# Designs tried in a protein design run: peptides against a protein of PDB entry 5OOQ. Part 8

Target 1, 227 residues: chain A of PDB entry 5OOQ
Amino acid sequence: YREDVRQVVTHPANALSFLQPGRLVEISVNGKDNYGWGAVVDFAKRINKRNPSAVYTDHESYIVNVVVNTMYIDSPVNLLKPFNPTLPEGIRPAEEGEKSICAVIPITLDSIKSIGNLRLYMPKDIRASGQKETVGKSLREVNRRFPDGIPVLDPVKNMKIEDEDFLKLMKKIDVLNTKLSSNPLTNSMRLEELYGKYSRKHDLHEDMKQLKRKISESQAVIQLDDL

## One batch from the design tools (peptide; made by RFdiffusion4, then SolubleMPNN)

Design b1_p9_1_s1 (from b1_p9_1, 3 letters changed)
Fold by OpenDDE base, seed 4:
Structure b1_p9_1_s1 (fold): chain B 227 residues (1-227), chain A 9 residues (1-9)
Amino acid sequence: as target 1 above (227 residues)
Amino acid sequence: MYVEDYSPL
C-alpha cells in the first residue's frame, strides 16, 4: 500500500507541481541507494538524444536534479552526466563511518521516496563554487531540526490528489493503520500475555530447576545414610 | 534556511 501511494504521489501529474527549486525530497535510487533528503534544483522532461523515439514510463519520463549531501566522497561524481539518471558505477551514498560530499545527481521520479513540506532557499547557480556546500549545510541543519524525519506532504490535503481510487486507497490505509494501532494494545496485551506466559514459563523453569536440585540433594543425603 | 511550503507551482 505504501508503494501504491508512492506511485501516485510521484506521478508527473502530481509530483511536478511540488518539485520547485529547494523542495526537499527523500531519495532512494534503484530501491537500494538511500541518499536521504535532498533539495530539488530543477527538473526537465527526459529527452534521449540518441533515441528520440524512446518511450519512458511516466515515472521515468522526467529527470529531477537534486542536491544531496550524502554522496560517498570517493564516488566518481565527475562521471555524472546531466539528465542521465543511469548513474555510473561507484556512485553511492556514504555508509556509516564514511565521509560524504555534496553532489547534484539526476534522478527519476521513481527515485523519489517522499516529498517533504519544506523548501530550502536555493542559490541561483548551484554549480558555482561553494554553492552545493551551502545547500549541504542547509540540509544538515534541517536534518538536525527534524531528527524524526522531515514532514511529508499530505497527498490529499496538500497535494490535492482527488482521484477516487486514490482516496479509497488512503481510506484503506487509514483503516489498516487504525487496526494496527488498536492492535498494539492487543499486541501489547499479547506481548504482555506472551511476556506473562514467558515469565510464567521462566518461573516454572526455575521451579523445575530448584526441584531438580532438591531431588539431587535428597538423593545425596540418602547415599550418605547407606554408607 | 528553509520555509514550509504547501503550494504547487
Scores: peptide ipSAE 0.597, ipTM 0.957, DockQ to the pose 0.791
Fold by OpenDDE base, seed 3:
Structure b1_p9_1_s1 (fold): chain B 227 residues (1-227), chain A 9 residues (1-9)
Amino acid sequence: as target 1 above (227 residues)
Amino acid sequence: MYVEDYSPL
């Protein structure tokens, strides 16, 4: 059930509006590499230049660039490719007793464990020398102030996920914390229906963004022709 | 420096 909630929360239709620059997110790559809390730099729709016809799942359809301060110092960070969420071998968080460095890594939405209620003030150019380390210092300070963890956004109260099936899921989780009564198959079917609704909403949102961009571009061209 | 932010984009 926690995974079901995570899947809804990290769906593009819900998550992207809360991935502002500096947003703190808890990061787990491939279900094994826990980087802890990192700061969002930006995000972009995933584009495969080699295979433009590639279809990604909703959770893999965006790349989120995040600053982490837990990268193992001897990780081959120079092999990191912008906009490629497939991390090179040896890219991992530092283990206990190992030294860590700050790095910007590209991740998918599926690598987000939770979205925090805090946002860092981000440098204008995170790629400039020393800027990642500045963010790293801020992350350390936040972790110091919140030893029990950064507060997570409430999916309903904060993220305004008001889908009836999701609310039913949340209620069921609350009830199931007291009663295990729901058939896993019924839950999977409801989750699929929820994702179908979110995907449609996201598609419409992207279409609207594209339309707004086209309108803005057309207006800019008209203004240039009037000059 | 950080801020508590509940606002969507």
Scores: peptide ipSAE 0.604, ipTM 0.958, DockQ to the pose 0.706
Fold by OpenDDE base, seed 5:
Structure b1_p9_1_s1 (fold): chain B 227 residues (1-227), chain A 9 residues (1-9)
Amino acid sequence: as target 1 above (227 residues)
Amino acid sequence: MYVEDYSPL
């Protein structure tokens, strides 16, 4: 159930509007590398220069650059490429007892575990000397103040996810959490189906928005030519 | 320094 909610929350339709600079997000790369809470620098649509026709899933279609303060100190951070979510070998969080450093890593939306209600004040140029460390200090302070974790944005109340299928999913989760009586596997399959339906609806909605924009732009150009 | 921010872009 948590994964199903995560899939909807981290969908571009919902997540991107809450990925402002400084937004705190909980990061898990490849389901194994937990970086904890990091701060969003920026995001961009994923473009494969080598294969412009590459089709990405919705969750892989955007790259989010995030500052983390949990990078293993001996990680080859110099090999990191902005907006390339394929991380070099050896890029990993520090384990217990290891030293960590601040780094900016490019992640996909699928690597976002949670979106927090907090936003850091970000330096204008995060790549400037010492700026990553400044953000790292802020992250440490936040973690100190919120030892049990940063409060997560409410998908409905805060993120205003009003999709009927999602609301039904949330209600089902609430009922299941309350009753503890339903088979988790059956529920996960239903949630996956609901997510699939949601993703398709959203894709269509975005396509329609883009089409409407293109139509409006074309009409504006026509009107300018008629003037 | 941080702030609670519930606003979308």
Scores: peptide ipSAE 0.603, ipTM 0.958, DockQ to the pose 0.712
Fold by OpenDDE base, seed 1:
Structure b1_p9_1_s1 (fold): chain B 227 residues (1-227), chain A 9 residues (1-9)
Amino acid sequence: as target 1 above (227 residues)
Amino acid sequence: MYVEDYSPL
């Protein structure tokens, strides 16, 4: 259901009004390249000069330029073309232990995982020397202040998405989340009731805790896949 | 450095 929410949130009718300069967005390109939180520079309708009659999906019909601070240092950033979301080979986020740099990358709406409630103050000319790095410092500071993640805009309260089917989806997700949060406790109590009758041994109590944790983790994974 | 902004364009 997370993907269903994402599809609605990132639809042009909903997303574009919240893609102001400096808006923080979480970026995942092609479902594999996670750049983390970046800052919106601008956006434009996608135009194919070679094929003006090209029809794009709604989520691919706009190009968003974003500053990221997680670009792999040896990525061929000089090959990046403005308004071309087809990234050159080798353009990727830095992996653990690799050095990163700041870059402006063109992405589609489909590459937005979430839209944050924060906006950075953006320089007038992001392409000027040192300006991307300034934004990169701001991104690092934000990530430091929000170790649990940047707060996401509420699709209903903030973005004012009032579609009936979407509201039903959100309600369903809320119910599932409530069940997920309550299930570890309920399963814990049931397991304690079941196993407490059979084992007074400290080892079994630890095994039970581990089992409860595994069950909770497994349920969380299953429910996360269902969301 | 940053602001909370819940408003549309």
Scores: peptide ipSAE 0.601, ipTM 0.958, DockQ to the pose 0.902

Design b1_p9_1_s2 (from b1_p9_1, 3 letters changed)
Fold by OpenDDE base, seed 1:
Formats: C-alpha cells, sequence, structure tokens
Structure b1_p9_1_s2 (fold): chain B 227 residues (1-227), chain A 9 residues (1-9)
C-alpha cells in the first residue's frame, strides 16, 4: 500500500512541481541500492536520441539528477553520464564500514522513495570543485537535525493531490490497513485498478500539474537555514 | 535533454 501511494506521489503530474533544486528526496535504485536522502539538482524529460519512438512509463519518462553523500568510494563515478539513468556496474551506495563520497547520479522518478518537505540551498554550479561536498555536508546536517527521519511531504496537505480517485485510493488503503488480514490479493487488485484510473487521467493531471506548480511556487518551502 | 549512451570503457 505504501508502494501504491508512492506510485501516485512520484507520478510526473504530482512530483515534478516539487523537484526544485535542493529538494530532498529519498533514493532507492533498483529496489536494492538505498542512497538515503539526496538533494535534487535538476530534472529533464527523458529523450532517447537513437530511438525517438521509445516509450517510457510515466515513472521512467523523466531523469532527476541528485546529489548523494553515500556513494561507495570505489564506485566508478567517472563512468556516470549526465541524464543517463542506466548506472554503470559498480555504482552503489557504501555499505556498513565502507567509506562514502558525494556524487551526482541520474535517477528516474521510480527511484524516488519519498519527497521531503525540505530544500537545501544549492550551489549555482554543482559540477564545480567542492560543491558536491558542500551539499554533502548539508545533507549530513539535515540528518543530524532529524534523527527520527526527514519530514515527508503530505500528499494531500502539501502536494495538494485532491484527485477523487487518489482520495478513494487513500481511503481504501486506510480501510485495508485496518482490515489487512483477510484478502490481500483482492485488495491489491482493487488498488491497482484505482491507480490505473488515476493514471489514465493524464490530461487532467497535466492541468493539475500547472496548478500545482503555481501552488508550489507560492508555498513556503522549509529551507535548511530556517531549521 | 537527451539520454547519453553509456560506454563502460
Amino acid sequence: as target 1 above (227 residues)
Amino acid sequence: MYEEDFSPL
């Protein structure tokens, strides 16, 4: 059920308006590589030059560049290509006892586990020497200040996801969380159906995206300096 | 922006 909510939250129609520079996002690549909280640099629509007819899923249709401070030190970071979410072999987070470094990695929306209700001040040129490390220091400070976890954006209150199908999904999740024990399969199918109805409202969600951008621009974002 | 090809080289 958390995954179903995540799918809605990370949908381009909802997420992109909150992926401003410095936005904190929790990153999990391929369901196994947990980089923890990183900071958004920028994002772009995914375009395949070699195959312009390539169709990506909504969650794979954008590339988000993020600064992480948990990259394994011996990872081949020099092989990272901007706006290429297909990560080289050996690109992974540091494990317990391993040393980490700061890196900028390109990820898809599907690699976002959660969107934080915080933004960092971002250097103008993140590629300049020492700038990634500055962001890395800020990430450490945020984690220090929030030992119980970084506050996540509320999908309804903060992200203003007021789509009726989403609200129905949320209500069903709440009911299911209360009823979990009896028939998980039927409940999963129902959630998938509701999500499918939500995703099919793509055009409506593009309009909502514009509105959400306006809302997001007007919303006071909690900055690290305000913490 | 366009997706760059990854060369492992």
Scores: peptide ipSAE 0.019, ipTM 0.600, DockQ to the pose 0.019
Fold by OpenDDE base, seed 2:
Structure b1_p9_1_s2 (fold): chain B 227 residues (1-227), chain A 9 residues (1-9)
Amino acid sequence: as target 1 above (227 residues)
Amino acid sequence: MYEEDFSPL
């Protein structure tokens, strides 16, 4: 059920509005590489220049650039490509006893485990020398202040996910935590229904954004013709 | 430095 909640929370329709610069997110790449809490730099819609017709899942359709302070020091960070979530071989978090460095990594929404209620004050240019390390210091300070973990955004109270099926799911989770009884089939069906609703909402939102952009572009062209 | 931010964009 935690994964079910994560799927809803990290869906573009819900997550993107909370991925402001400096937003803390908990990162796990490919289900194995846990980078811990990182800070959002920016995000963009995933574009495949080699295959413009590529269809991504909702959770893979955006790339989020995040600063992590847990990158293994000998990772080939120079091979990282902005907005390419397919990480080079050897890019991994430092293990216990290994030294870590700060790095900006591109991840998908599917690599977000949790969205925190905290935002760091981010440098204007994170790529400038020493800026990643500044963010890394801030991350260490936050982790020191929250030894039991960084507070997670409440999906209902904070993210305003008010879908009835999701609310029912959350209530069920609370009940299940108390009763230790699970109904996987019912939860799966509800997740599918909820996901369908969120997918539709996302599609409409993207269509509206595209339309607004086209209108803006058209207005810009008119202004150029008047010069 | 950090702040709590519960607001969307």
Scores: peptide ipSAE 0.503, ipTM 0.947, DockQ to the pose 0.704
Fold by OpenDDE base, seed 4:
Parts: sequence; C-alpha cells; structure tokens
Structure b1_p9_1_s2 (fold): chain B 227 residues (1-227), chain A 9 residues (1-9)
Amino acid sequence: as target 1 above (227 residues)
Amino acid sequence: MYEEDFSPL
C-alpha cells in the first residue's frame, strides 16, 4: 500500500506542482541508493535527443535535478550528465564512515520516495562556487532539527489528491495503522522481552511436536515387532 | 534557511 501511495504522489499530475526550487524530497535511486533528503533545483520534461520518439512511463517522463549532501566523495560526479537520470557507475551515496560531498543529480519522479512540507531558500545559481555546499549546510540543519525525519506533505490535505480510489486506499491504510497501533504487543515497552518469550515458547512447542512424532513412530515400530 | 510550504506552484 505504501508503494501504491508513492506511485500516486509521484505521478506528474500530482508531484510537479510541488517540485518548486528548494522543495525537500526524499531520494532513493533504483530502490537501492538512498541519498536521503535533497533539495529540488528544477525539473524538465525528459527529452531523448537520440530517440525523440522514445516513450517513457509517467514516472520516468520528467527529470528532477536535486541537490544531495550524501554523495560519496569518490563518486565520479564529473561523469554526471545533465538531464540524464541514468547515473554512471560509482555514483552512490556515502555509507556509514565514508565522507560525503554535495552534488546535483538528475533523478526521475520514480526516485522520489516522499515529498516534504519544507522548502529551502535556494541560490539563484546552484552551479556557482560554494552554492551546493550552502544548500548542503541547509540540508544538514534541517536534518538536525528533524531527527525523526522531515514531515511529509499530506497527499490529501496538502497535495489535494481527490481521486476516489486514492481516498479509499488512504482509508484502508488508516484502518491498518489503527489496528497496528491498537495492538497491545506493539505498544509494549517490553516488546523485545515478549517477543523473546514468544519465540522461546514457539521453539519449545515445535520441539515437543517433533519429540511426540518420534515417540509415536517408535511405538508403532514396537507394535509391529510384537505381531 | 527553510520554510514550510504546503502550496503548489
């Protein structure tokens, strides 16, 4: 269901109006490379100069340029091509313990995990010396202020997505979330202890079942020898 | 610096 919501939210009809310069978006490229929250520079319709007749999916039909501050320092950022969302090999976020740099990367709408309710003040020329680093500092400050994550735009209240099927989807999610939150197990401060006890009990039960089967099999063999 | 922006373009 979360992916279904993401598909609707990141559809051009819904997302583009919220991709103003400085808009914070959470970026995951190819479902593997998590850059975290970046800032939108601009977007444009994807044009294939080599194949003008190329048809893209709705989510791949636009390129969004975003500033990230999580690019691995040794990434070949010089190989990045404007308006080409196919990133060169080695372009990746920094892992834990690695140094990161600020970079502008072209992404598709499909690489947007979420759209934040925050917008940074962006420099006029992001390519000017030191401007990416300025945005990077702003991103760090935002992340510091929102340790639990940047608030996401509400698809219904903020983005005004009024599609009936989408509203039904959201309602289903809310019901599921309510059920999960109402579960005494999920709210237990002793969740780990309870899971540990449950796991141990389950393991013992399986062991007992296996033992009972072995005993029954052994008894059946003994009865056959007495015939 | 940042601002909350709930509005479309």
Scores: peptide ipSAE 0.544, ipTM 0.952, DockQ to the pose 0.889
Fold by OpenDDE base, seed 5:
Structure b1_p9_1_s2 (fold): chain B 227 residues (1-227), chain A 9 residues (1-9)
Amino acid sequence: as target 1 above (227 residues)
Amino acid sequence: MYEEDFSPL
């Protein structure tokens, strides 16, 4: 269910309006590389210059540039390409006991674990000398002020996600969380099965939305050619 | 809950 919520929250239709400069996001790249909380610099629609016909999933269709303060110090950050989410080998978060540095990394929406209810003041030019480190200090200060975790945007109250299926999912999660707090063991297996069903339904719904968009775009192009 | 602008500087 958490992943289902994540899929809905990180969908472009919901997430992009909350990816303003300075927005805090929790970052996990490829399900392995946890950078923790970073700050959004900007985002753009993913364009493959080498393959303009490349079709991306909705969650891979946008690139978000984020400042992280957890990059391993010996990571080849100079090989990072703006708006290229295919990270070079050796780009990873610092492990325990390793030194970290601030870096701007391009990530997909799928690499967003959560969207925070906080925004940092962002420097005008994050690439200028010392600016990433300034954001890095701000991130450390935020983490210090919120030891129990950075407040996450409420999908319904804050993000105004009013999708009926999503609201039903959230209600089920609330009921399950209430039951989980009362009975810990039974809840893991049903969560996985419902997650698998919802993920498939969401994927189908998004495929339908993408198909409807493609149809609408094709109809718009046809209308432009008929004019 | 309003977006809180956090400017530690």
Scores: peptide ipSAE 0.030, ipTM 0.672, DockQ to the pose 0.154

Design b1_p9_1_s3 (from b1_p9_1, 5 letters changed)
Fold by OpenDDE base, seed 5:
Structure b1_p9_1_s3 (fold): chain B 227 residues (1-227), chain A 9 residues (1-9)
Amino acid sequence: as target 1 above (227 residues)
Amino acid sequence: MYEESYEPL
């Protein structure tokens, strides 16, 4: 269910309006490389210059540039390509005992674990000398101020996700969390099954919504050409 | 309930 919530929260229809410059996001790349909390620089629709007709999943269709302060110091950060979420080999977070540096990495929405209810006042030019390090200091300060973790956006109260199926999912999670406090094992498996069903249904619903939008846009273009 | 906040750099 956490993954269900994550899929809904990180869906472009919900996430993009909360990916303003300075928004804190918790980053996990490929489910293994945990960078912790980073700050959003910007985002853009993913464009494959070599294959403009490339179709991406909704969660892979946007690239978010984020400042992280946990990049391994010897990572080949010079090989990072703007808006290319396929990270070079050796791009990884620092492990325990390793030194870290600040870097801007391009990630997909699928690499967002959580969206924080906090924004930094970002520099105008993050690529200018010392600006990433400034953001990195602010990230450290935020982590210091929130030792129990950075506050996460409430999907319903803050993000205003009012989808009926999502609300039903949230209610189920609340009921399960209330029950999990009593029986931990049963709830994780049901959560994954519900997630798999909801993710598929949400993907289908968003595909339908995008298809309806494309149809509406195509109809609007046809109406403009027929005028 | 956490409100959206801005942290200055």
Scores: peptide ipSAE 0.025, ipTM 0.662, DockQ to the pose 0.174
Fold by OpenDDE base, seed 1:
Structure b1_p9_1_s3 (fold): chain B 227 residues (1-227), chain A 9 residues (1-9)
Amino acid sequence: as target 1 above (227 residues)
Amino acid sequence: MYEESYEPL
């Protein structure tokens, strides 16, 4: 059920307006490589120059560059290609007892576990020497300030995802979470159907992306300056 | 090598 909500929240029509520089996002690559909370640098539409006819899923159609402070120190970070979400072998978060470094990694929207209700002040040039490490310090400070976890954007209150189909999905999830005894298979099918309806509605609402951007710009985001 | 071009938004 959390995954169904995540799929909606991380859909381009919802997520992109909240991926401003410095936005905190929780990162999980391939469902196994948990980098924790990182900070958005920028994002771009994924374009295959060699195959312009390449079709990506909605969640793979954008690349988000994020600063993480949990990269394993011996990871081959020099092999990272800007805007290539296919990470080289050996690129991984540090495990317990391992040293970590700061890195900028390109991820897809599908690698976003959650979007935080916080933004960091971002250096103008993250590629400049020491700038990633500055962001890394700010990330540590944020984690220190929020020991119970970084506040996540509320999909309805903050992100203004008020689509009827999504609200129905949320209500069903709430009911299902309270009714743990219901047939999991039937519930999954119903959730998938509702998500499918939501996705189709959003595909029709590409025009509303501009409106959602304007709404997100007007939203009160907690900006953490001077960390 | 996928040369993914990125248009910054």
Scores: peptide ipSAE 0.021, ipTM 0.620, DockQ to the pose 0.025; fails the geometry check
Fold by OpenDDE base, seed 4:
Structure b1_p9_1_s3 (fold): chain B 227 residues (1-227), chain A 9 residues (1-9)
Amino acid sequence: as target 1 above (227 residues)
Amino acid sequence: MYEESYEPL
């Protein structure tokens, strides 16, 4: 359900009006590379100069330029192509203990994990010397001010997403959250241990289910050969 | 009214 919400929130019809310069967005490229919170520079409709007839999905149809302060220092940032969201090999966030730099990266809407309810005052020319680093300092200051996380735009209250199916989805999530919060195990000091045991048990159950399926498929093939 | 918080640079 969280992914379903993300798909609706990041859809061009909803997201683009909130991608003003300086808007904070949480960035995850290809579900692997978490850059954390960055600041929107601008966005544009994706145009393939080599194939003007290229059809993109709604979430891939726009390119958002974002300033991040978490780029690995040895990333080949010079290979970044404007308006090309296909990042070169070696473009990644810094891991723990690695040094980071500020960079402007082109991302798709699909790489937006969350849209923040905060907006930075962006410099007029982000490409000018020192401007990315200024934004990077502001991003660090925002993270310092919001240790519990940067406030996310409310899809209904802030973004005014009034779609009936979306509202039903949100209600389902609220019911699930209420059930989770009302669970006496949620406040247990052993929650992590219990969850770890539960997760392992669940994984084993899925493995057993997959194995049983494979056995049944193999038995069905054997029965066909015996006929 | 969007309660957009603006953080100065």
Scores: peptide ipSAE 0.022, ipTM 0.635, DockQ to the pose 0.158
Fold by OpenDDE base, seed 2:
Structure b1_p9_1_s3 (fold): chain B 227 residues (1-227), chain A 9 residues (1-9)
Amino acid sequence: as target 1 above (227 residues)
Amino acid sequence: MYEESYEPL
């Protein structure tokens, strides 16, 4: 269920309007490399120069550049290519006891575990010397201020995902969380079906996306300017 | 290594 919610939340129609510079996102690459909370630098539509007709899944169709402060110090960060989500071998988060550094990594929407209800002030040039480290300090300060975890955007209240199928999904999840104390299996298939119906409403999603952008811009994002 | 280009939105 968390995955199905994640699929909806991280769908371009919903996520992109909340991926402003400085937006906190929780990052998990390939389901194994957990970088923790990072800060969005920018995002762009994925374009394959070699194959302009390449069709990506919705969750792979955009690249998000994020600052992380958990990159393993000996990771070959010099091999990172801007806007290439295929990370070089050895690019990984630091393990316990290892030293970490700040890095900008390109990720897909599928690598977003959660979208935070916080934004950092982002330097204009994140590539300038010391700027990544500044963001890295701010990330540490945020984590210190939120020991119970960084607040996640509420898909309904904050993201204004008003799609009926999604709302039904959420209600089912609530019912299932209440019932999953008793029977887990029956509920995943119905969630996938609802997600499949949601995903097929692509045309309505673009119109809703424009409306949601306008609404999201007006929402009180807690900016931590003095971090 | 595919050179992917990205247009910022």
Scores: peptide ipSAE 0.022, ipTM 0.638, DockQ to the pose 0.025

Design b1_p9_1_s4 (from b1_p9_1, 4 letters changed)
Fold by OpenDDE base, seed 3:
Structure b1_p9_1_s4 (fold): chain B 227 residues (1-227), chain A 9 residues (1-9)
Amino acid sequence: as target 1 above (227 residues)
Amino acid sequence: MYEESTEPL
């Protein structure tokens, strides 16, 4: 269910209005490279100059430039191209015990794991010498102040996502979280298995309908197992 | 420095 919430939250119709300069976002590139919390610089619609007729998915149709402070020090950051979300080989976060540096990386909306309720004060020119490091210091301070994690924007209260299907999804997740808080082990694995089967190719609306069906089926099964 | 920001653009 977390992935389905993420798909709705990171859809351009919902996410772009909250990607102001300095917005904190949690970044995972290709589902492998976790950069942690970064700060939004700007975003732009993805344009392929070589193939203007290229059609991107909604989640790949925008490029978001973000400052991260977790880039591996020996990453070839000089090969980074603005507005190219295809990162060069060797661009990765630092592992435990490795040194990190600040970098601006271009990502897609699909690489946003969560959107925070905090915004940094950003320098006017992030590409000027020393400015990325200033943002990096601010990121470290935020992480120090929020050891349990940066607060995430509420999709309903803050983002005003009022889709009935989404609201039903959120209510079901809340019920499941309440039940999981009472019985932690069994329901998390089944939810992850259900989410792993949704192919990225379906329209968000169809995915939400199918999710609703599976949630209803899962609730019916849980009610049957509690009987 | 940071602030709480919950409003859209």
Scores: peptide ipSAE 0.547, ipTM 0.953, DockQ to the pose 0.856
Fold by OpenDDE base, seed 2:
Structure b1_p9_1_s4 (fold): chain B 227 residues (1-227), chain A 9 residues (1-9)
Amino acid sequence: as target 1 above (227 residues)
Amino acid sequence: MYEESTEPL
């Protein structure tokens, strides 16, 4: 059920509007590499220049660049490619007792475990010398202030996920925490229905964003012709 | 520094 909620929350239709610069997100890459809480730098639609016909799942269709402060110090961070979520071998979080550094890593939405209700104030240029470390200090401060974990965005109250089936899912999770009476099959079917609804909303949202960009680009061109 | 942010873009 937690995974079902995560799938809905991290769907582009829901997540992207909350991936503002500085947004705290909990990061787990490939279900193995837990980087803990990082800060969003930016995101972009995933484009495969080598294979423009590549079809990605909704959760793999965007790349989110995040600052983490838990990167293993000897990780080959110089091999990181912007907007390539396929991380080089050896890119991993520091284990207990290992030293960590700050790094910007590209992740997919599927690597987001949770979206926090906090945003850091981000430097204008995170790639500038010392800026990642500044964010790293802020992350440490936040973690110190929230020893029990960073507060997660409420999917209903904050993210405004008002789908009745999702609300039922959330209620069932709450009840299951108190009673073992959930029907997994019913929840799976509802998740698929929800996913289908969110996918459609995403398509519309992306179309609207593309339209707004085209309008903005057209206006910029007009402004250049007036110079 | 950080702030609580619960609103979408």
Scores: peptide ipSAE 0.544, ipTM 0.953, DockQ to the pose 0.696
Fold by OpenDDE base, seed 1:
Structure b1_p9_1_s4 (fold): chain B 227 residues (1-227), chain A 9 residues (1-9)
Amino acid sequence: as target 1 above (227 residues)
Amino acid sequence: MYEESTEPL
């Protein structure tokens, strides 16, 4: 269901009006390269100069330039071509323990995981020396202030997506979220009741905590697959 | 540095 929501939210009819300069967007390229939250520079309709008759899907029909602060330091950023979403080999986010740099990358709408309710104040010329690093500092500050994640635009309240099927989808998600929020408590109470009868030792409390964590993680994974 | 923005262009 999350993918279904993403498809609707990132459709040009809905997304483009919210891709103002400085808009925070969560970026995943090709479903694998997670850059985290970046800031929109601009966007343009995708034009294929070699094949003007090329037809793109709606989600691939626009190019969004975004500043990211998670680019791997040794990525060949000099090979990046403006408005070319086909990224050169070696363009990737930094992994854990690797150093990152700020870069402007062209992405498609399909590479947007979510649209945040925040906008950064953007410099007039992002290509000027040091400007992307300034945006990178702002991104770090935002992430510091929102450790639980940047707030996402409400598709209904903010984006005014009023399609009946979409509203039904959102209601289903809300019901599932409510069930999943209530069930860990009920399951934890049942587990506590079950384990409380057996747990005279400190070790069982830790095992229960670990089991609860594993159950919560498993439920979160199932939720990610089912939503 | 940043602002909340929930309105379209």
Scores: peptide ipSAE 0.548, ipTM 0.953, DockQ to the pose 0.884
Fold by OpenDDE base, seed 4:
Structure b1_p9_1_s4 (fold): chain B 227 residues (1-227), chain A 9 residues (1-9)
Amino acid sequence: as target 1 above (227 residues)
Amino acid sequence: MYEESTEPL
């Protein structure tokens, strides 16, 4: 169901009007290379100069240039070709413990996992020295502010997707989510997390109380030695 | 800096 929603949301008829400069999008290339949230630079209709008669699927018919801050530092970014979504070998996200850099990558709509409800203020010339890094800093700041994830555009309320089958799909998902949230197991796990937070607070309070007692006892002993 | 943007172009 999530993939079905993604296919509708990322369709050109729905997505393109929300791919303004600075739009945050979650990027997954080839279903394996997760770059996380990036910022849209621009987009263009995919044109194959070598094969002008090439027919692309709707989701592959546009190229979106996005700034990512998760590119592996040793990726051959110099081999990136503008408007070519076929990424060179070695172009990948940094793994845990690896250093990352900012890069502009061309992706298809099919590589968009989600469209955020936020836009960054973009520099006028992203290709100018230091501009990608500025966007990268902004991306880090956004991720810091939204540790639970960047808010996603509502397909119905925001994107105004009014297709009847899509609305039925969304309703089914909502029903399933409601059932999942009402499951006693889900409620027990949330309760355990809450109790864990309360337990930590209680433990800290008891530790402080014990420390205060020890300080008071030590002061009382010092006063007895002065008598 | 960022802003919420929920409107199409």
Scores: peptide ipSAE 0.543, ipTM 0.952, DockQ to the pose 0.699

